# Peptides against a protein of PDB entry 3OIQ: the designs that were tried, part 91

Target 1, 212 residues: chain A of PDB entry 3OIQ
Amino acid sequence: KNRIFVSSSKDFEGYPSKAIVPVQFVALLTSIHLTETKCLLGFSNFERRGDQSQEDQYLIKLKFKDRGSERLARITISLLCQYFDIELPDLDSDSGASPTVILRDIHLERLCFSSCKALYVSKHGNYTLFLEDIKPLDLVSVISTISTKSTNSSKHSSSELISECDLNNSLVDIFNNLIEMNRDEKNRFKFVKLIHYDIELKKFVQDQQKVL

## One batch from the design tools (peptide; made by RFdiffusion4, then SolubleMPNN)

Design b1_p19_8_s1 (from b1_p19_8, 7 letters changed)
Fold by OpenDDE base, seed 5:
Structure b1_p19_8_s1 (fold): chain B 212 residues (1-212), chain A 19 residues (1-19)
Amino acid sequence: as target 1 above (212 residues)
Amino acid sequence: EEEEEKIDEENEKFLEEEK
C-alpha cells in the first residue's frame, strides 16, 4: 500500500476532507493519555508553529471500543513505557477502576524517538490519526544514523520505502528544533535536564550546535 | 472534548464502513 511519509503535521491541512490515507512519520513521544474510555499518544517534531505549544502536533488515537482493543492499547502503552524507562505512576488500584495514565511533557525528561504508522481518516474535514504500528527508536541508533552520512541507499522496492533521506532529514530537523529550544531561556526544554543525558548525547549536541 | 470525541467516533465509523 502506498504509505506517505509526513515531515510536518501541517501536511494534513492540504489533505482531502474525505479520505483514508496511510501515513508514516518520526517524532518524539510527548504525551500519553490512557483513561477508561480512550487512549491517545501525543508526538511532536517541535516544528515552530507560532506561540502555540509545540507538544502533541501528532495526536494518535488507539482503538478503544472493546476489551480486545483496550487490552492491546494497554499493552502498547506498557511496552513503550518499558522501552523508554518511563515510570508509570503507581496507580494504587484499590478501586477496581482501570488505571488512568496521564503523562505530559515526556520530552522534558526523555527523548523518546518513535517511528509511527497511522491512518489519516477524515469524513468531513476534521481528521483522526489511528495508530497502525509504532516502533521505538534507540537514541544511540538515532545519533549514529545522523552522524553517519548515509552512503548506502540499499535499493529496496519503490512503493513502501521511506527514503532513508526522509527519515534522516526528519531526525536532523527534530534535533535542530531541540537545540533551538535549549538555547531559548524561556523554553522549559534543556538537554542537561534529561535523565539519560550522557557524554555521547552531550558530544553529539555540541557537534550539531557548531553546524547551526 | 465532547466535540473531538464525536469527530473521532464519526471517523472511526467511516474507517469501518470502508473496510
Scores: peptide ipSAE 0.616, ipTM 0.942, DockQ to the pose 0.854
Fold by OpenDDE base, seed 1:
Structure b1_p19_8_s1 (fold): chain B 212 residues (1-212), chain A 19 residues (1-19)
Amino acid sequence: as target 1 above (212 residues)
Amino acid sequence: EEEEEKIDEENEKFLEEEK
């Protein structure tokens, strides 16, 4: 089955009540929820949804039903947090207590761009998104990808299931939404409050603000 | 939360039955 690129979490409202659909999206990591019984990742593109919270628009479940799946979930969280410089408590505590990690509003401190592969699963109309794969994206690479209008469809026949256009459009939309949030005095998001706010990101945001 | 957990369990079971 071909994987569907998803530009909005509203696309799932049109999905069949009984289906298993492989999907892919690009979004910012907004939350991590790791307990003794569950592991969830929240993602958002910050698409405006009326008065609803723009956080956790994509709630992604990691399988957490046995010691093997629990270990895989913990390793996934550790590697993701290591890549984004997110401080976690030691997940390997010999104390027999599985560490609880609850992080929210990650996007207020760090832009954690991620390309996610998931399974949309619905039996009776309510769906769950199960994580299949996650690729963290480097912010410099994201900025470069947006800044270089891909006028070169150079035929890299790499088996990337996403068109360069779909990826670029989603990254642009996320930045445009963040720029709107940054302009809103009521919104907590501000680029200057990001821990990694540098001259490159500043320049990029200033240049994008002139196009909007 | 309890309703979401039941939905997730049902969908996880459905995913296992279809593999």
Scores: peptide ipSAE 0.617, ipTM 0.942, DockQ to the pose 0.862
Fold by OpenDDE base, seed 3:
Structure b1_p19_8_s1 (fold): chain B 212 residues (1-212), chain A 19 residues (1-19)
Amino acid sequence: as target 1 above (212 residues)
Amino acid sequence: EEEEEKIDEENEKFLEEEK
């Protein structure tokens, strides 16, 4: 089945009330919710939605119904947090208590770009997004990809089901939305408050701000 | 929250029935 690239979580409002659709999107990780009974990941592209919260526009469920799915969820969270330098409590503590992790507003401290594959599942009009695959994206690689959009399709045959154009457009849209949030005095998001704010990110943001 | 959890359980069951 062809995987659909999703540029906005509003696209799901037009989806069938009864469907299973493989989807793919690129967004920033905004939240992690791991309890004894559920595992959720929140993502956003920060698309303006009126007065609604721009957080958790893509709420992604990890299966958490048996020891095998719970283990896979915990490993997934651990690997993502290791990649993004997010501090977690020890998920493997011999204390017999499953550690609870509730992180919100991750984007205020770290830009955690992620390419997600999910299943849109709806039986009666209300949908759930189930995680199938996640690829964390390096910020330097994201900046380089946006900056080089003007020179040469060098044929690296990666069989990635994403149109290079769709990925690049979504990454540009996210940065444009973050620049607008950074300009808004009422918005909590500021690039200078990111833990990883460096000279390269500063220069990139300054150059993008001249085009907007 | 309880209504969202029931929707998620129903959708999980639907995904298992269609595999």
Scores: peptide ipSAE 0.618, ipTM 0.942, DockQ to the pose 0.889
Fold by OpenDDE base, seed 2:
Structure b1_p19_8_s1 (fold): chain B 212 residues (1-212), chain A 19 residues (1-19)
Amino acid sequence: as target 1 above (212 residues)
Amino acid sequence: EEEEEKIDEENEKFLEEEK
């Protein structure tokens, strides 16, 4: 089945009430919710949705029904947090209770760009997004990709035709939305408050701000 | 929360039945 690239979480409002659709999107990691019974990842492109929270526009469920799926979910969270340098509370509590992790507003401290593959699953109109694959993206690589307008079709023959244009457009849209949030005095998001805010990101943001 | 959990369980079951 062809995987659909999703540019907006509003696209799901037009999806069939009974469907299983493989989807892909690029967004920022906004939340992590790991308990004894569930594992959820929140993502956002910060598309303006009126007065609603711009967090968790893509709520992604990890399967958490047996010891194998629970272990996979915990490893996924650990690897993502290691990649993005997200401090987890010490998972090494010798108490045989599975550690609880609840992180929110991750985008206020770190820009965690992620390429996600998921299954849209709906039986009766209320959908769930199940994680199939996640690839963390390096911020320097994201900035370079946007800046170079890379028409370099490096034909990595992955049999999933993601339009390189759709990926680049989504990355640009995310940065434009973050620039608008940064300009809004009421918005908590500020580029200068990011832990990884450097001279390269500063220059890139200043150059993008001149086009908007 | 309980309603969302029931929806998620129903959708998980539906995904298993269609594999």
Scores: peptide ipSAE 0.615, ipTM 0.942, DockQ to the pose 0.848

Design b1_p19_8_s2 (from b1_p19_8, 8 letters changed)
Fold by OpenDDE base, seed 5:
Structure b1_p19_8_s2 (fold): chain B 212 residues (1-212), chain A 19 residues (1-19)
Amino acid sequence: as target 1 above (212 residues)
Amino acid sequence: MEEEEKNEEENEEFLEKEK
């Protein structure tokens, strides 16, 4: 199935009504919203959108209609949080209510790079993005991918592969946006406040800052 | 909130009818 790579969530403003479009993007996880009735994941590439919050530019819905979909959503959240070392609030389950998880501003503490496959769905102009697949990306692997000038475009067949260029460009754009946010004294984002801020990330950011 | 939730439900129903 032809999947479209999306570099900006503004691209959806030009998308047709009465359509289902398979899309893929790479972004940072910014929020998790899990209640008794819904599951949402927020993602951002931190593209400048005037004075609006740069968080949750991609709001992705997980199906949450039956016990099977609810279980899949909860497992997905658990696995993502385990992969990124996100501490879920101790949901004191003393009330037999399904635990509610509301995490915001995840990018202020952790860079959670994720490759998402979703369905753009629009019946009447307003769209919903439904999650099809999510792959967490290792930060060391992201840094290595950006640092290694892509010399090996392995010619894999022309209909379903994100160009290695589209992925790399989006990862570079995200880091450039984070560098700009880090330079802005009004922005809450600072690399030095990341829990996983190490010598490797520090060196990479310093080297990217010389190109901007 | 209510209109957004209604639009999400309508899009989810649309996705189910097209499968």
Scores: peptide ipSAE 0.562, ipTM 0.925, DockQ to the pose 0.854
Fold by OpenDDE base, seed 4:
Structure b1_p19_8_s2 (fold): chain B 212 residues (1-212), chain A 19 residues (1-19)
Amino acid sequence: as target 1 above (212 residues)
Amino acid sequence: MEEEEKNEEENEEFLEKEK
């Protein structure tokens, strides 16, 4: 089955019931919810949804039904947090309770770009997204990818180029949305408040702001 | 159990049966 690239989480409103659809998207990690009973990852592209929250537009479930899946979920969270320099509360506390991790608004401190593969699953009209694969994206690599492809508008039609165009378009859209949020005085998001705000990101944002 | 949690369990059961 072909995996569908998803540019908007609104696309799921048109998806069939009684279906399992492999999907892929790119978004920013916005939340982590790890408890004793569940593991959820929130992602957003910050697409404008009227008065709706722009957070957790893609709520992704990790399987958490048995000790094996729970362990895999915890390892996945630990590796993602390690990759993005997200401080987790000490998971190794000698108290035999698995620590609860509830992180929100991650995008206010860190831009955690992630390429996600998921299964859209709908039995009765409501859907759940199950994680199949996650690839963290390096911010320098994201910036470089956007900067280099803005110069190469050569129309060559092949199905592999569609996936790269879709990825780049989504990355550009995310940055454009973040730029709009940064310009809005009411929005909590500000690039200068990012822990990793450097000269490269500053320059990139300034150059993108001239095109918008 | 919130209605959302029930729907999530039903979708997970559906995923397990269709694989």
Scores: peptide ipSAE 0.564, ipTM 0.925, DockQ to the pose 0.782
Fold by OpenDDE base, seed 1:
Structure b1_p19_8_s2 (fold): chain B 212 residues (1-212), chain A 19 residues (1-19)
Amino acid sequence: as target 1 above (212 residues)
Amino acid sequence: MEEEEKNEEENEEFLEKEK
């Protein structure tokens, strides 16, 4: 079955019941919820949804049913947090207590761009998204990708299942949404409050603000 | 909460039966 690229989490409102659909999206990591019984990742593209929270628009479950799946979930969280410089408590505590990790509003401090592969699963109309694969994206690479596609459709046939256009459009949309949030005095998001706010990101945001 | 958790369990069971 072909994997569907998803640009909005609203697309799932039109998805069939009694179905399993392989999907892919790009979004910012907004939350991590690791307990003794579950592991969830929240992602958002910050698409405007009226008065609803723009956080956790993509709630992704990691399988957490047995020692093997629990270990895989913990390793996935550890590697993701290591890549984004997110401080976690030691997940391998010999104390027999599985550490609880609850992080929210990650996007207020760090832009954690991630390409996710998931399964949309719906039995009776309600759906759950199960993680299949996650690729963290480097912010410099994201900025470069947006900046270069404005000028050259050079056919690099890399065997990525996503059209380079779909990825680029979603990355642009995320930045545009963040720029709007940054302009809103009521919104907690501000680029200057990011821990990794540098001259490159500043310049990129200033250049994108002139196109909006 | 209880209805969402039940729906998540039903979807997870459905995923296991169809794979």
Scores: peptide ipSAE 0.563, ipTM 0.925, DockQ to the pose 0.847
Fold by OpenDDE base, seed 2:
Structure b1_p19_8_s2 (fold): chain B 212 residues (1-212), chain A 19 residues (1-19)
Amino acid sequence: as target 1 above (212 residues)
Amino acid sequence: MEEEEKNEEENEEFLEKEK
């Protein structure tokens, strides 16, 4: 089945009931919710949705029904946090309780760009997104990809026809939305408050701000 | 909360039956 690239989480409002649709999107990690019974990842492209929270526009479930799926979910969270340098609360493994992790507003401290593959699943109109695959993206690589209008089709033959244009457009849209949030005095997001705010990110943001 | 959790369980069961 062809995987659909999704540029907006509003696209799911037009999706059919009684369907399973493989989708892919690129967004920033905004939240992690790991308990004894569930694992959720929140993502956002920060598309303006009136007065609604711009967080968790893509709420992604990890399967959490058996010891195998629970272990996979916990490993996925650990690897994502290690990649993005997210401090997990010390999972004091000496209490035989499964560690609880609740992180929110991750984008206020770190830009965690992620390419997600998921299944849209709807039985009765309400949908759930189930994680199939996640690839963390390096921020320097994201900046370089946007800055170099990459007409370089490096044919990495992944048999999934994701338009390199759709990926690049989504990355540009995310940065444009973050620039607008940074300009808004009422918005908590500020580039200068990011832990990884460096001279390269500063220059890139300043150059993008001149085009908007 | 209870209605959302039920809808999520129903969607997960639907995914398991269609695979």
Scores: peptide ipSAE 0.560, ipTM 0.925, DockQ to the pose 0.817

Design b1_p19_8_s3 (from b1_p19_8, 7 letters changed)
Fold by OpenDDE base, seed 1:
Structure b1_p19_8_s3 (fold): chain B 212 residues (1-212), chain A 19 residues (1-19)
Amino acid sequence: as target 1 above (212 residues)
Amino acid sequence: SMEEEKIEEENEKFLEEEE
């Protein structure tokens, strides 16, 4: 099945009703919502949308209908949070109560770049995105990928890989949007407030700011 | 909202009918 790369969550406004479309995108993790009855992940590329909040532009549902899907959702959240050094309450608590996790504004403390595969599902015009797969991206690898401008189109014509160009363009757009947010005095986002703000990220941001 | 929840349930049923 041909998976569509999505550069903007506005692309879904042009998508058909009564359709299931496999999609993929790259974005920052902005929120986690795990309750007894649902699991949602919020992502954003911070594309400017007038006066609307730039958070949760991609709201992704994890299936949460039975003990198997609930377990998979909890494991997915645990592994993502472990990868990004996000502190979670113990999800295996012997108390039989499923822990509630509500995290917002994750991007204000950590840049959690993620490559997502999802299903766009629309029966009657309104859509839901269901998670199929998620790959966390290392920030050093993201910075390296943008900086090196891979002119080598490696002929990995596997129909399942994101085009290296599409990935790189989306990563550049996200950083450009973050640079604009960092320059805005009214915006809460500041690179210097990131827990993982280091010399490498500082240098990269300073070099990108000269091109914008 | 209750409307968003209903849309989500409807799309989830539609996905299950096509799997």
Scores: peptide ipSAE 0.558, ipTM 0.936, DockQ to the pose 0.864
Fold by OpenDDE base, seed 4:
Structure b1_p19_8_s3 (fold): chain B 212 residues (1-212), chain A 19 residues (1-19)
Amino acid sequence: as target 1 above (212 residues)
Amino acid sequence: SMEEEKIEEENEKFLEEEE
């Protein structure tokens, strides 16, 4: 089955009420919810949705039914947090209770770009997104990808182009949305408050702000 | 909510039936 690239989580409103559809998107990690019984990842492109929260536009469930799936979910969270330099609360509590991790608003401190593959699953109109695969994206690589493709739009080769254009367009849209949020005095998001805010990111944001 | 959790469980079961 062909995997559908999703540019907006609103696309799911047009999806069949009874379907299993493989999807792919790129978004920022916004939340982690790991308990004893469930694991959820929140992602957002920060698309303007009126008065709706811009956080957790893509709520992705990890399978968490048995010890095997639970272990895989916990390892996935640990590896993502390690990759993005997200401080987890000390998992070494000597209490034999499985550590609960609830992180929100991750995007306020770190830009955690992620390419996600998921299954859209709907039985009766309400859907759940199940994680199939996640690839963390390096911010320097994201910046480089956006900066280089702005110049090379002139070579049509007809099959690999769609997925790569869709990825870049979504990455540009995310940055544009973040720039708008940064300009809004009421918005909590500010680039200068990111822990990893460096000269490269500063320059990139300043150059993108001139085009908007 | 408890209703959202039931929907997730139902969709999870539906996925298992089609795998």
Scores: peptide ipSAE 0.560, ipTM 0.937, DockQ to the pose 0.901
Fold by OpenDDE base, seed 3:
Structure b1_p19_8_s3 (fold): chain B 212 residues (1-212), chain A 19 residues (1-19)
Amino acid sequence: as target 1 above (212 residues)
Amino acid sequence: SMEEEKIEEENEKFLEEEE
């Protein structure tokens, strides 16, 4: 199936009221909501939307209807949190109670870049995004990819259906939006408050700030 | 809201009918 690359969550306002459309985007993980009855992941590119919250611009549902889908959701959350060094309560607690995980504002402490494949599903005009696949992206790899974009397409034959241009443009847009948020005194986001704020990220942000 | 939850259930059912 041809996937549509989505650069903005506003693109869905133009989508059909009765359709199932395979989509793909890159964004920062902003929230995790795991309960006994549902699993949701929030993502954002921090595109300016007036006075609206820039969090959870992409609300992605994991199927959570049977023991198999619940297990897959819990494993997905565990693996993502392990990759991003997000501390979770033990999901396998012997005490018969399904652990509840509610994390918000993840981007204030960690930049969790993720490439998501989802299904846009709409029956009556309102849509739901269902997760099909997620690839966490390493921040050092993201920084290196943006920094090297000015010198030569190395023909790495990765058979990934994403235009390397679309991915790189979205990563640049996210960083530009974060730089604007960091400059805004009213915005809670600050690069210096990230747990993983290092000399490399500092230098990269300083170099990008000279172009904006 | 209860209306949003109902819309999500209708969309999930629609996905299951097309799989």
Scores: peptide ipSAE 0.559, ipTM 0.936, DockQ to the pose 0.893
Fold by OpenDDE base, seed 5:
Structure b1_p19_8_s3 (fold): chain B 212 residues (1-212), chain A 19 residues (1-19)
Amino acid sequence: as target 1 above (212 residues)
Amino acid sequence: SMEEEKIEEENEKFLEEEE
C-alpha cells in the first residue's frame, strides 16, 4: 500500500472526507495521555501556526478497546519512555486502578525524535490518526543525518519508501523551528534547559544558527 | 469533548469495517 510522507499536519485539510490513508511523518514527541479508557500520543514539528500551542500537531490514537490493545498500548508507552529516559510516575501504585500517565510539553526537557506510521481515518470529514508503527530516533543519529548531506541516494525506487530527502528536510525543519523558538524570549523552549544538553548538541545548534 | 470522543469512536468503527 503506498504510504504518503506528511511534512505538515495541514496536509490533512486537503484529504478526502471519507478515506483511510496510510501516512508517515517525523516529529518530536510532545505529550503522552494514557488513562483507563484511552491512549494518545502528541507529536509536533513546531511549524508556525499563529498564536496556537505548537504541541500536539499530530494527535495519534492507539487502539484501546480490549485487553490485547490496552496491553500493546501500555507496552508501547513503556518502551518509548525507556528509550527516551522519560520518568513515568510510579505505575506500581498498589491501588488497583490502572495507572494514569499524563505528560505534556515533553520537548521542553527532551528532544524525542520519532518516525511514525499511522492511518488517517475519516468517515464524515473529521479525522483520527491511528498508530501503526513508531520508531524512536537517536538524537546523535539525527544530528549526523542532518550534518552529513546524505548524498547516498540508494535508488530503491519503490513507491513505498520515504525519500531520504523528505526525512532530512523534515528533520532540518524541526531543528530550524526549535532554533526560532529558542531565540524567542516568550517561548518556553530553550536548548540549555534540555536534560540531555551536551557539547555535541550545543555545537550542532551553534553551527545551524549560523546558517539561519 | 464528548463530541470528539464520538467522532473518534465512529472513525475507529469505520477502520474496523474496512480491515
Scores: peptide ipSAE 0.559, ipTM 0.937, DockQ to the pose 0.865

Design b1_p19_8_s4 (from b1_p19_8, 8 letters changed)
Fold by OpenDDE base, seed 5:
Structure b1_p19_8_s4 (fold): chain B 212 residues (1-212), chain A 19 residues (1-19)
Amino acid sequence: as target 1 above (212 residues)
Amino acid sequence: EEEEEKIEEENEEYLEKEK
């Protein structure tokens, strides 16, 4: 089945009310919601949507219906947090309750670029996105990919490969949106407040700001 | 929250029937 690359979560407004569509997108991780009963990941490209919150534009559900799916969800969260150096709150395990993790506004402290594969599922119009796969992206690799105009359109004509152009365009759009947020005095997002803000990211942002 | 959860459950059931 052909996987559709999604550049905006508005694309889903045009999707069929009864469908199962494999999709793929690139976005920043914005939230983690892990309870005893559910697991959700929020992602955003920070596309301007009027006065609405720019967080959680892609709300992705992990299956959480049995002990096997719950374990997979918890492992997925643990591995993502380890990869991005996200400190999980000390899960005071003194109560035999399953640890609850609620993290919001992750993008204010860390740029967690992620390539997500999901299923768009709609039975009656309201859709749910189910996670199929997640690949964390290294920030240095993202910066290098944008900075190197990869003219190597290797036309690998498989209907499952993201166009290198679609990936690069989405990454550029995310950075442009973050630069606009950083320029807005009312916006909480500031590059200098990122825990991992280094000379490389600083230089890249300064160079991108000259093109905008 | 309960209405969103019900929609998510309905979509999960639909996904299971079509696989």
Scores: peptide ipSAE 0.604, ipTM 0.940, DockQ to the pose 0.850
Fold by OpenDDE base, seed 3:
Structure b1_p19_8_s4 (fold): chain B 212 residues (1-212), chain A 19 residues (1-19)
Amino acid sequence: as target 1 above (212 residues)
Amino acid sequence: EEEEEKIEEENEEYLEKEK
């Protein structure tokens, strides 16, 4: 089955009430919810949706039904948090209580760009997104990719099912949305409050702000 | 919240039956 690239979580409003559809998107990680019974990841492109929260536009469920799926969920969370320098409580604590992790508004401190593969699953009209694969994206690589697409397709045959155009357009849209949020005095998001805010990110944001 | 959890369980059961 062909995987569909999704540019907006509104695309799911037009999806069949009874379907299983492989999807792919790029978004910022906004939340992590790990309890004894469930594991959820929130993502957003920060697309404006009226007065609705721009957080968790893509709520992704990890399977959490048995010891094998629970272990895979915990390993996935640990690896993502290690990649993005997100501090977690020790998930391997010998105290027989599984540690609870509830992180929200991750984008206020860190830009955690992620390429996600998921299954859209709907039985009766309401859908659930199940995680199939996640690739964390390096911010320097994201900035370089956006900046270099003004000059030359270097033919690196990455066998990745995403058109390089769809990925780049979504990354540009996310940055444009973040720039608008940064300009809004009422919005909590500010680039200067990011823990990893450096001279390179500052320069990139200043250059993008001149085009908008 | 209980209705959303039930919908997620029904979708997960549907995914398991269609695999």
Scores: peptide ipSAE 0.602, ipTM 0.939, DockQ to the pose 0.864
Fold by OpenDDE base, seed 4:
Structure b1_p19_8_s4 (fold): chain B 212 residues (1-212), chain A 19 residues (1-19)
Amino acid sequence: as target 1 above (212 residues)
Amino acid sequence: EEEEEKIEEENEEYLEKEK
């Protein structure tokens, strides 16, 4: 079965009530929920949904049913946090309780771009997204990708492959949404409040703001 | 919250049976 690129989490409203569909999306990591019993990752593209929360538009479950899956989930979280410089509460506390990690609003401090592969799974209409693969994206690489491809409007017709265009369009849409959020005085998101806000990101945002 | 957990469990069981 071909993997479907998903540009909006609303696409799932049109999915079959009984299906298993391999999907892929790109989004910002917004939340991490790791307990003793579950592991969830929240992602968002910050698409405007009226009065609905823009957080956790893609709620992704990691398998957490046995010691093997739990270990894999914990390692996945550790590696993602290490990659994005997310400070985890000390996992090494000598209290033999598995540390609980609940992080929210990650996007307010760090832009954690991620390419996710998941399974859409629905038995009775309500779906769950199960993580299959996650690739963290480097922000410099994201900026460079958007900046270089804005000049190549070549209509290349035809391939059922997740086009590099779909990825780029979604990355552009995310940045446009973040720019709108940054312009809104009521929105908590501000680029200048990002821990990693540098001259390159500043310049990129300023250049994108002139086109919007 | 308990209903969401049950839905997730049912979907995970469905995934395990279809693979």
Scores: peptide ipSAE 0.605, ipTM 0.940, DockQ to the pose 0.856
Fold by OpenDDE base, seed 2:
Structure b1_p19_8_s4 (fold): chain B 212 residues (1-212), chain A 19 residues (1-19)
Amino acid sequence: as target 1 above (212 residues)
Amino acid sequence: EEEEEKIEEENEEYLEKEK
């Protein structure tokens, strides 16, 4: 089945009430919800949705029904947090209580760009997104990709072609939305409050701000 | 929360039956 690239979480409003659709998107990680019974990841492109929260525009469920799926979910969370330098309580504690992790507003401290593959699943109109795969993206690589407009056709195998144009457009849209949030005095998001705010990110933001 | 949980469970059951 062809995987659909999704540029907006509003695209799901037009999806069939009864369907299973493989989708892919790029977004910022905004929340992590890991309990004894559930694992959810929140993502956002920060698309303006009136007065609604811009968080968790893509709520992605990890399967959490058995010891195998629970272990996979915990490993996924651990690896993502290690990649983004997010401090977690020790998930491997030999104390027979599974640690609860509830993180919100991750984007206020770290820009965690992620390429997600998911299944849109709807039986009766209300949908759930199930995680199939996640790839964390390096911020320097994201900045480089946007800056160079690199139509570098890296001939990676023909079975998983995201349109390089769709990926680049979504990355640009995210940064444009973050720039607008940074300009808004009412918005909590500020680039200068990011833990990883460096000279490269500063220069990139200043250059993008001149085009908007 | 309980209604959202039921919807998620129904969608997961639907996914398991269609595979």
Scores: peptide ipSAE 0.607, ipTM 0.940, DockQ to the pose 0.880

